# Peptides against a protein of PDB entry 4GXB, part 103

Target 1, 277 residues: chain A of PDB entry 4GXB
Amino acid sequence: VPTEEVSLEVLLSNGQKVLVNVLTSDQTEDVLEAVAAKLDLPDDLIGYFSLFLVREKEDGAFSFVRKLQEFELPYVSVTSLRSQEYKIVLRKSYWDSAYDDDVMENRVGLNLLYAQTVSDIERGWILVTKEQHRQLKSLQEKVSKKEFLRLAQTLRHYGYLRFDACVADFPEKDCPVVVSAGNSELSLQLRLPGQQLREGSFRVTRMRCWRVTSSVPLPSGSTSSPGRGRGEVRLELAFEYLMSKDRLQWVTITSPQAIMMSICLQSMVDELMVKKS

## One batch from the design tools (peptide; made by RFdiffusion4, then SolubleMPNN)

Design b2_p18_8_s2 (from b2_p18_8, 8 letters changed)
Fold by OpenDDE base, seed 2:
Structure b2_p18_8_s2 (fold): chain B 277 residues (1-277), chain A 18 residues (1-18)
Amino acid sequence: as target 1 above (277 residues)
Amino acid sequence: APPLYLVEEVENPVFDPE
């Protein structure tokens, strides 16, 4: 692709549009720097954020596809898909809420975290009680961003990424689950018929390994799930988990977002390694 | 069995068996 100046749209978590002029040859970091400059985010805070490829759903929610890698050309990565549903999103790229303190010191950083957190609550990624919701709304009305974030940091699944509904083989085969990644874990929420909502927590430190696999389902004569065409690639994330002392068990999640889940796992592991060093 | 392709396999360096 010849090097040309282009306008690229990058979205915040809340759908706010940031238009940047970049070169088609600009790599992910170049685009990220351009976005930061447009937002007036200091250079020393750029590393707390990343660009993600997402698919915008009909309801305006984002289905995260993957993190853009350093070698990628974001303009090419998004435009090559030739669908308006694909977007580039700026989001914080760390898991430990302690890093919020660094980001919140800056007005722009604070605004970004605030906007992301509001969006995550509105989308149900962060779980809130009625009373907590009331408190959050009150703080939002007052535009008390710092206090809002401090309260939000205490909430269940703060800082988590929530994935689209998918299927897991735990606790039993073909369980419909909602997976969320955060706080060095994968959270699997499920509701079986006639049962209460259940959550399984899988801590990264108890995962011996994980893998992403791709397969092409054989045409089964049975009605394929609505929306999966014949020959659609099936992605799975499997991890070997220490269920109890000296007892490892594989857990497999079937999801189109398996790659994104693995990226989250790697990212959480990387952060833990940094803390350990 | 359908063809299975390994896309990624990661051994976890922060795995703690204790």
Scores: peptide ipSAE 0.509, ipTM 0.891, DockQ to the pose 0.742
Fold by OpenDDE base, seed 5:
Structure b2_p18_8_s2 (fold): chain B 277 residues (1-277), chain A 18 residues (1-18)
Amino acid sequence: as target 1 above (277 residues)
Amino acid sequence: APPLYLVEEVENPVFDPE
């Protein structure tokens, strides 16, 4: 692609549009810096955020596809897909809520975290009771952003990334689940007809390894999942989990977001490595 | 079996077998 100046749209978690002028040859960090400059985010806070490729659903919800890598050209990465449903989103890219303290010290950082948190609550990524919702709404009406975040930090799945409904082989084969990544774990939520919500928590420190696999179903394969056309690529995330002492078991998640899940796992591992160091 | 393509396999450095 020839080097040209282009206008690139980057969305915040709440759908707010940030337009930046960049070169087609600008890498992910260059674009991130341009977005930061446009928002007046200090340079020392840039590292707390990343650019993500997402697919915007008909209802305006974001399905995270992957984190943009350092070597990528965001303009090319998004435009090459030739679909307007694909967007670039700015989101915080750390997992430990302790880092919120650093970001919240800056007005722009505070606003970004606030907007993200409001959006995550509205989308049901952060789980809220009726009473908590009332408290949050009161704080939102008062525009008490710091207090709002402090309350939000105590909520279930604060800081988690929620994936689209998918299928896992846990607790049994072909279970419909909602996967969320955060707090150094994968949370698998299952609601079977007539049953209460069940959650399986898989801590990263108990995963020996994980893998992403891609397969093309053969036409003769009887597993007619009704929604996938014959011949569509099937992505799976599998991890070997320490269920109990000296008992390892593979858990497999079938999801088009398997790559994004693996990126989250790696990111959580990386953050844990920094803390151990 | 459909050809399985391994996209990525990662051994976890923070794995704690206790």
Scores: peptide ipSAE 0.510, ipTM 0.892, DockQ to the pose 0.739
Fold by OpenDDE base, seed 1:
Structure b2_p18_8_s2 (fold): chain B 277 residues (1-277), chain A 18 residues (1-18)
Amino acid sequence: as target 1 above (277 residues)
Amino acid sequence: APPLYLVEEVENPVFDPE
């Protein structure tokens, strides 16, 4: 792609648009710096955020595709898909809420965390009770961003990334699940017909390994799920989990977001490694 | 079995067998 100056749209979690003038040859970090400059985010806080490729759903929700890598050209990465549903999103890229304290010290950082958190609550990524929701709304009306975040930090699945509904082989084969990544775990939420919501928590420290696989279903006759057209690549995330002492079991998640899930796992592992050093 | 392509396999350095 020829080096040209272009206008690139980057979205915040709430859908707010940030327009930046960049070169088509600018790498992910260059674009991130441009976004930071546009927002007046200080340089020392840039590292707490990342750019993500997402698919915008009809309802305006974001389906995370992947984190943009350092060597990528965000303009090329998003435009090469030739679909307007793909967007670049700025989001915080750490898991430990303790890092919020560093980000919240800055007005812009505080605003970014606030906007993300409001969006995550509105989208149901953060789980709230009726009473908690009332308290959050009251704080939002008062525009008390710090207090809002402090309350939000105590909520279930705060800081988690929620994936689209998918299928897992746990606890049973072909179980419909909603996967969320955060707090050094994968949370698998399952609601079977007529049953209460069940949650399986898979801590990263109990995963021996994980893998992402892709397969093309052979046109064998029977189990064509009606909605998967002939030839769709099946992505799976599998991890070997320590269920009990000396008992490892593979858990497999079938999802188009398997790559993004693996990125989350790696990111959580990386953060844990930093904390141990 | 459909051809399985391995995209990524990661051994977890923070795995704790207790």
Scores: peptide ipSAE 0.507, ipTM 0.890, DockQ to the pose 0.747
Fold by OpenDDE base, seed 4:
Structure b2_p18_8_s2 (fold): chain B 277 residues (1-277), chain A 18 residues (1-18)
Amino acid sequence: as target 1 above (277 residues)
Amino acid sequence: APPLYLVEEVENPVFDPE
């Protein structure tokens, strides 16, 4: 791709558009810096955020595809897909809510966290009771962003990334689940007909390993995964989990977002490694 | 069965077997 100056649209979690002028040859960090400059985010806070490739759903929600890597060219990465549904999104990229204290001390950082948190609540990524929702709405009406965030930090799945509904082999084969990543875990939520919501919590520290696999249905193969046509790639995330003392079991999630899930796992592991050092 | 391709495999450095 020839080096040219282009206008690139980057979205915030709430769908707010940030237009930046960049080169087609600018790497992820260059684009991130341009976005930060446009927002007046200080340089020392840039590292708390990342750019993500997402698919915008019909309802305006984002399906996260992957984090843009350092070597990538964001303009090329998004435009090469030749679909308007793909967007670049700015989001916080740490898991420990303690880092919110550093970010929210700055006005722009505070606004970014606030916008993200409001969006996450509206999308049901953060789980709230009726009373909590009332309190949050009151704070939102008062535009009390700090108090809003402090309350939000106490809520279930605060800071989690929620994935699209998919399938897992846990607790049974072909279970429809909703996966969320956060707080150094994968949460698998399952609601079977007539049953209460069940949640499996899988802590990263109890995962011996994980893997992403790809398969292509062959014409001779009797079992195509439901809803996938011939030639569609099937992505799976599998992790070997310590269920009990000396008992390891593989758990497999079948999802188009398997890559993004693995990125989340790696990111959580990386953060834990930093804390351990 | 369709061929399975390994895209990524990661050994977890923070794994704690207790």
Scores: peptide ipSAE 0.507, ipTM 0.890, DockQ to the pose 0.772

Design b2_p18_8_s3 (from b2_p18_8, 7 letters changed)
Fold by OpenDDE base, seed 5:
Structure b2_p18_8_s3 (fold): chain B 277 residues (1-277), chain A 18 residues (1-18)
Amino acid sequence: as target 1 above (277 residues)
Amino acid sequence: APELHLVEEVENPVFDPE
């Protein structure tokens, strides 16, 4: 692609549009810096955020596809898909809420975290009781962003990334689940008809390994999942989990977002490695 | 057999077998 100046749209979590002028040859960090500059985010806070490729659903919800890598050209990465449903989103890229303290010290950082948190609550990524919702709304009406975040930090799945509904072989084969990544774990939520919500928590420190696989179902395969046409690529994330002492078991998640899940796992591992160091 | 293509396999450095 010839080097040209282009206008690139980057979305915040709440759908706010940030337009930046960049070169087609600008790498992910260059674009991130341009977005930061446009928002007046200090340079020392840039590292707390990343650019993500997402697919915007008809209802305006974002399905995270992957984190943009350092060597990528964001303009090319998004435009090459030749679909307007694909967007670039700015989001915080750390997991430990302790890092919020650093980001919240800056007005722009505070606003970004606030907007993301409001959006995550509205989308149901952060789980909120009726009473908590009332408290949050009160704080939102008062525009008490710091207090809002402090309360939000105590909520279930704060800082988690929620994936689209998918299928897992846990607790049994072909279970419909909602997977969320955060706090150094994968949370698998299951609601069977007539049953209470069940959650399986899989801590990263108990995963020996994980893998992502791609397969094309054979036409003769009887597993007619009604929604996938014969011949569509099937992605799976599998991890070997320490269920109990000296008992390892593979858990497999079938999801188009398997790659994104793997990216989250790696990111959580990386953060844990930094803390151990 | 469906052709399984391994995209990636990661051994977890923070795995704690206790």
Scores: peptide ipSAE 0.527, ipTM 0.906, DockQ to the pose 0.728
Fold by OpenDDE base, seed 4:
Structure b2_p18_8_s3 (fold): chain B 277 residues (1-277), chain A 18 residues (1-18)
Amino acid sequence: as target 1 above (277 residues)
Amino acid sequence: APELHLVEEVENPVFDPE
């Protein structure tokens, strides 16, 4: 792609559009810096955020595809897909809520966290009770962003990334689940007909390893995942989990977002390694 | 068996077997 100046749209979690003028040859960090400059986010806070490739759903929600890597050219990455549903989104890229303290000290950082958190609550990524929702709405009406965030930080699945409904082989084969990543875990939520919500919590520190695989269903092969036809690529994330002392078991998630799930795992591991060092 | 391709495999450095 020839180097040209282009206008690139980057979305915040709430759908707010940030237009930046960049070169087609600008790498992820260059674009991120341009977005930061446009928002007046200080340089020392840029590292707390990342650019993500997402697919915008009909309801305006985002299905996260992957984090843009350092070597990527965001303009090329998004435009090469030749679909208007794909967007670039700015989101915080750390897991420990303690880092919120650093970010929210700055007005722009505070606004970004606030907008993201409001969106995550509205989308049901953060789980709230009726009373908590009332309190949050009150704070939102008062535009008390710091207090809003402090309350939000106590909520279940705060800071989690929620994936689209998919299938897992846990607790049974072909179970429909909703996966969320956060707090150094994968949460698998399952609601069977007539049953209460069940959640499996899989802590990263109990995963020996994980893998991403792709497969093409064959006529002579096993049944494909629900909704997939023959010849369609099936992505799977599998992790070997320490269920009990000296008992490892593979758990497999079948999802088009398997790559994004793996990215989340790696990111959580990286953050834990930093804390350990 | 379906055609299987490995995209990635990661050994977890923070794995704690206790």
Scores: peptide ipSAE 0.526, ipTM 0.904, DockQ to the pose 0.720
Fold by OpenDDE base, seed 2:
Structure b2_p18_8_s3 (fold): chain B 277 residues (1-277), chain A 18 residues (1-18)
Amino acid sequence: as target 1 above (277 residues)
Amino acid sequence: APELHLVEEVENPVFDPE
């Protein structure tokens, strides 16, 4: 692709559009720097954010596809899909809320975290009680961003990425689950017929390994999951988990977002390694 | 058996069996 100047749209978590002029040959970091410059985000805070490829759903929610890698050309990566449903999103790229303190010191950083957090709450990624919701709304009305974030940091699944509903083989085969990644864990939420909502927590430190696999399902006469055509690739994330002392068990999640889940796991592992060093 | 392809396998360096 010849090097040309183009206008690229990057979205914030709340759907706010940031238009940047970049070269088609600009790599992910170049685009990220351009976005930061457009937002007036200081250079020293750029590393707290990443660009993600997402698919915008009909309801405006984002289905995260993957993190854009350093070698990628974001313009090419998004335009090659030839569908306007795919977007590039700026989001914070760390898990430990302690890093919020660094980001919140800057006005732009604060605004970004605030916008992301508001969006995550509105989308149900962060779980809130009625009372907490009332408190958050009050703070939002007052535009007390710091206080809002401090309260939000205490909430369940703060900083988590929520994935689209999928299927897992835990606690039993073909369980419909909602997976969320954060706080060095995968959270699997499920509601079985006639049962209360259950959550399984899988800490990364108890995962010996994980893998992503792709397969082509054999034609089964039964209509499998609605919308999957014949020959559609099935992605799975499997991890070997220490259920108890000296007892490892494989857990498998079947999801089109298996790659993104793996990216999250790797990212959480990387962060833990940094903290350990 | 369905054709299975390994996309990625990661051994976790922060795995703690204790």
Scores: peptide ipSAE 0.526, ipTM 0.906, DockQ to the pose 0.743
Fold by OpenDDE base, seed 1:
Structure b2_p18_8_s3 (fold): chain B 277 residues (1-277), chain A 18 residues (1-18)
Amino acid sequence: as target 1 above (277 residues)
Amino acid sequence: APELHLVEEVENPVFDPE
């Protein structure tokens, strides 16, 4: 792609548009710096955020595809897909809420975390009770961003990334689940007909390994899920989990977001490694 | 058998067998 100056749209979690002028040859970090400059985010806080490729759903929700890598050209990465549903999103890229303290010290950082958190609550990524929701709304009306975040930090699945509904082989084969990544775990939420919501927590420290696989289903007759057209690549994330002492079991998640899930796992592992050093 | 293509396999360095 010829090096040209272009206008690139980057979205915040709430859908707010940030337009930046960049070169088509600018790498992910260059674009991130441009976004930071546009927002007046200080340089020392840039590292707490990343650019993600997402697919915008009809309802405006974001389906995370992957984190943009350092060597990528965000303009090329998003435009090469030739679909307007794909967007670049700025989001915080750490898991430990303790890092919020560093980001919240800056007005712009505070605003970014606030906007993301509001969006995550509105989208149901963060789980809230009715009373908690009332308290959050009250704080939002008062525009008390710090207090809002402090309350939000105590909520279930704060800081988690929620994936689209998918299928897992746990606790039973072909279970419909909603996967969320955060707090050094994968949370698998399952609601079977007539049953209460069940959650399986899979801590990263109990995963021996994980893998992402792609397969093309053979046109064998029976289990064609009606919605998967002939020839769609099936992505799976599988991890070997320590269920009990000396008992490892594979858990497999079938999801188009398997790559993004693996990125989250790696990111959580990386953060844990930093904390141990 | 569906041709499984391995995209990624990661051994977890923070795995703690207790």
Scores: peptide ipSAE 0.527, ipTM 0.906, DockQ to the pose 0.738

Design b2_p18_8_s4 (from b2_p18_8, 8 letters changed)
Fold by OpenDDE base, seed 2:
Structure b2_p18_8_s4 (fold): chain B 277 residues (1-277), chain A 18 residues (1-18)
Amino acid sequence: as target 1 above (277 residues)
Amino acid sequence: APELYEVESVENPVFDPS
C-alpha cells in the first residue's frame, strides 16, 4: 500500500470518536501515539492503553476481535475488512486495578477510565446491584469521576472484558455461556433453563496450558445449525485446568472470539509475570 | 473428524500446580 496521509477514526469505549491524521504506513504504536496526542494523554500513560479491532453490533456494543499487534498497520487492518462494522477502539490494556492509580493521576487518563467504566456498566460488563447502580448514578450526576471509579473498582467484574454469548463444554456439553476475562481469570456464566445463574471461575494460575484451534465443520447433512453457512470456521479456546489437586481437565470454549480470549489470557499471564519479577 | 488446525498453543509459565 502506498504511503498516504489518511484520516483514521478511533473510538473510545463509549463510542466517542477520535479522528487522527496518520500515514497508511503508521504502525500500531504510531497510531496510538497520534490518538494520545489528540486526547492530550501524556506519553508516560500511553502504555496503559491499546488499540483493539472490534466489530460494532447493531445495538452499538463492541465485539472484540483482537488486539492490534505492534507490527500491524491499523489503517490497513481495519480497512482491509471492507466493512463499516469494524472499528478501532482505544481501551485500557492492563488488568490489575492498582494501575488505575497511575492513570487517574492525569485528567485525561481519569476521563478515559471513567468513560470506559461508565460504558462497561451500561453494557452490563460490570455487574451491579440496584443499590450500587443508584450510588453510581448519583456519582455520575455529580461528575465525581474519582469517587465513581473507586466505587466501581469494588464491583464484580470490574476491569473485565465481556465476550459475546458462546458455547462451552463445561459443566456440560454444549452449554450456552457468557465468558468474561479479568482479574487473572476467565469467568463463565451459565444460565440453564429453569436454573439459577451459575458462574465458573477459572484462574489463570490454575491453567497448565491453553490452545486455540480452527476447524471447518464437515458437511454433515443433518445438523444445519441455522445461520452457520457451509464452510464457516469454528474457533475454539481450550485450556487444561487444575480442577483439584493433581486433577487436570480440559475445558473448551467454542467462540468466534477464541483468539481474543487467548490474547486476554496471554495478557493476564504477561502482567502476572511482571509482578513476579 | 473435523480438520483441526492448531492456531496457537501456550504453556502457561505462571501455572501453579500447588
Scores: peptide ipSAE 0.497, ipTM 0.899, DockQ to the pose 0.771
Fold by OpenDDE base, seed 3:
Parts: sequence; structure tokens; C-alpha cells
Structure b2_p18_8_s4 (fold): chain B 277 residues (1-277), chain A 18 residues (1-18)
Amino acid sequence: as target 1 above (277 residues)
Amino acid sequence: APELYEVESVENPVFDPS
């Protein structure tokens, strides 16, 4: 792609559009800085946010594909896919809610966190009771953003990324699950007919290792899974987990978002390493 | 068997075996 000035659309979590003028050759950080400037976000807060490639679903929900890396050219990364369903989204990129304190001291940072949190609640990424929902709505009506965030920080799965429904081999083979990443864990939620909601919590500190694999199924007269065509790539995330003392077990998640899941794991690990140093 | 390729493998530096 020749170097030229272009208008690039970056979305907030709530779907708000931010248009920035950038060069096609601008790297991820350059675009991020342009977005920050457009929003009047101070430079010292830029590091708390990242750009993500997402696929916008028909209902407007975002399926996270991957985090844009430093060497990438966001304009090229999104346009090369030749589909309007792919978008670039700005989202906070840290896991520990303690960092919210730094971000929310600034008006723009506060607004970004607020908008993201409202969206996450509306999309069901953050789990709320009826009473909590009432309290949140009251605070939202009052536009008390700080108080709203303080309450939200106490809620289940605050700060988590929720993935599309997928399949895991835990607790049993071919279990339909909803995976969420946050608070240094992967949460696997399962609801079978007639059963209570089950959640498996897999703490990152108990994962010895993980891997992402890509496979192509053999040609067969039938599709191996609904919605998969011939030659469609199957992605899996597998991690070896310490289930109990001296007992390691592999858990495998089959998902098109396996790469994004691994990015989340790495990001959580990186944050833990920073805290430990 | 399907053709399998490893995209990424990571040993976790913060793994706590205790």
C-alpha cells in the first residue's frame, strides 16, 4: 500500500466512532496517539489502552480477534481483510482494577472507563444481580461516573473479556462453554439442561504452559462441526493446569478466538511479572 | 488425522507448582 493520508475509524467499546487522520504507514502506536489526541487523552494515560481488531456481529456485539501489535499498520491490518465487519476498537488493556485509579483521575480517562463499563454490563460481560442493576441504573441516571465505576469494580467479571460460545473438553468432552478472561484467570461457564450454572476457574498461576494449534480437518462427506466448511481451519487453545497437588491435566478449548485467548493469557502473565518485579 | 500445526507454545514464567 502506498504511503498516503487516510481517514481511519476507531470505535470505543460502546460503538462511538472516533475518526483520525493518519498515514497508511503509521504503526499501532502512531494511530493510538492520534486517537488519544482526538479524545484529548493525556500522553501518560495512553499506555493503559490498546487497539484491538474485532469482528462486529449482526447485533453490534464485538468478537475480539486479536490485539494489534506494535509493528502492525492498523489501516493495512483492517482493510486487508476486505470486510466491513472488521473494526478497530480502543479498550483498556490492563487487568488489575487498581490501575483504574490512575486512569479515572483524568476526565477523559474516566469517560472511557465509564463507557466501556456500561457497555460491558449491557452486553452481559459483567454479571449483575437485580439489585445491583438497579443501583447501577440510578448512578447512571445521575451521571455519577466515579461512583458507578466503584460499584462496578466489585461486580463479578469486572474487567473480563467475554468470548463467543465455544467448546471445551472440560469437565467432559465436547462441552459447550463460554470463556471469559480476566483477573488472572480463564473462566469457563457451562450450563447443561436441568443443571445449575457451573463455572471452572483456571488461574494463570496454576497453568504450567499453554499452546495454540491450528489444524485442517480431513476431507469428509460431512462437516465435522456445524458452520465449518471443507478445509476450514480449526484453532485450539490447550493449557496444562495444576488441578491438585502434583496433578497436571490438559484442558483444551476449541475456538476461533484461541489466538485472542492466548494473547489475554500472555497479557495477564506480563502484568503479573511487572507486579512481581 | 488432521494436519496439525503448532502456532504458539508458551512456558508460563509465573507458574507456581506449590
Scores: peptide ipSAE 0.489, ipTM 0.893, DockQ to the pose 0.756
Fold by OpenDDE base, seed 1:
Structure b2_p18_8_s4 (fold): chain B 277 residues (1-277), chain A 18 residues (1-18)
Amino acid sequence: as target 1 above (277 residues)
Amino acid sequence: APELYEVESVENPVFDPS
């Protein structure tokens, strides 16, 4: 792609559009800096945010595809897909809510966290009771952003990234699950027939390893999973988990977002490593 | 068997077997 000045749209979690003028040759950091400048986010807070490639679903929700890497050209990355459903989204890229304190000190940072949190609650990424929702709504009406965030920080799955419904082989084969990543874990929510909603927590510190695999299903006459066309690539995230003392078990998640899940795992691991240093 | 291609494999440095 020739180097040209272009207008690039970057979305916030709530769908707010930020238009930035960049070069087609600008790398991820360059674009991120442009977005920060447009928002008047100070330079020292840029590192708390990242650009993500997402697919906008019919309901307006975002399906996260991957984090844009440093060497990437965001304009090329999004436009090369030749589909309007793909967007670039700005979102916080840390997991420990303690870092919110740094971001919240700045008005723009506070606004970004607030907007993201409101959106995450509205989309059901953060789990709230009826009473909690009432309290949050009251704070929102008062525009008490700091208080809103402080309450939100106590909520279940605060700071988690929620994935699209997918399938896992745990606790049983072909189990429909909703996976969320956050707080150094993968949370698998499932509802088995005749059972209440259950959550399986897989802490990163109990994962010995993980892998992402890509496969093409062989046409076997009997395993037509409904909705998968013949020849579609199947992505899987598998991790070896310490279920009990000296007992490792593989857990496999089949999802088009397997890559994004692995990115989250790596990101959580990286953050934990920083804390240990 | 499906043709399986490994995209990524990671050994977790923060794994705690204890």
Scores: peptide ipSAE 0.489, ipTM 0.894, DockQ to the pose 0.756
Fold by OpenDDE base, seed 4:
Structure b2_p18_8_s4 (fold): chain B 277 residues (1-277), chain A 18 residues (1-18)
Amino acid sequence: as target 1 above (277 residues)
Amino acid sequence: APELYEVESVENPVFDPS
């Protein structure tokens, strides 16, 4: 693509549009800096955020596709898909809520975290009781952003990224699940017929390894997923998990967001490595 | 068997076998 100046739309988690003028040749960091400048976010806080490629669903929710990598050209990455449903979203890119303290010290950082958290609650990514919801609503009405965040930080799945409904082979074959990543874990929520909601927590520190695979179902294949035809690409995330002492078991998630899930795992591992050093 | 391709494989450096 020839280098030229273009207007690029970057969305916040709440759907707020940030328009930036960038070059088509600008890499991810360049675009991120442009967005930060537009928002008046300090340079020292830029590292707490990343740009993500998402698919906007009909209800306005975002299905995260992947994090934009450093070498990528965001304008090219999004426009090459030739679909208006794909968007670039700014979101915080750390997992430990302790880092919120650094971000919240700045007005713009505070606003970004607030907007993200409100959106995550509205979308059901953060789980709240009726009483908690009442408290949050009251704080929101008062525009008490710091207090809102402090309460939100105590809530279940705060800081998690929720994926679209998919399928896993745990606890049994072809289980419909909702996967969420956060707090150094993958949470698998499922509701089997006639049963209550169940959650499996898979801590990253108990994963020996993980892999992403791509497959094409064949007519002779016994691994045909319901609803998938021949020639349809199937993405899977598999991780080998320490279920008990000296007992490793593979867990496989079939999802078009398998790549994004692996990115989350790597990101959580990276953050843990920083803490370990 | 389906055509299978490995996109990535990662050994976890923070794995704790204990």
Scores: peptide ipSAE 0.497, ipTM 0.895, DockQ to the pose 0.750

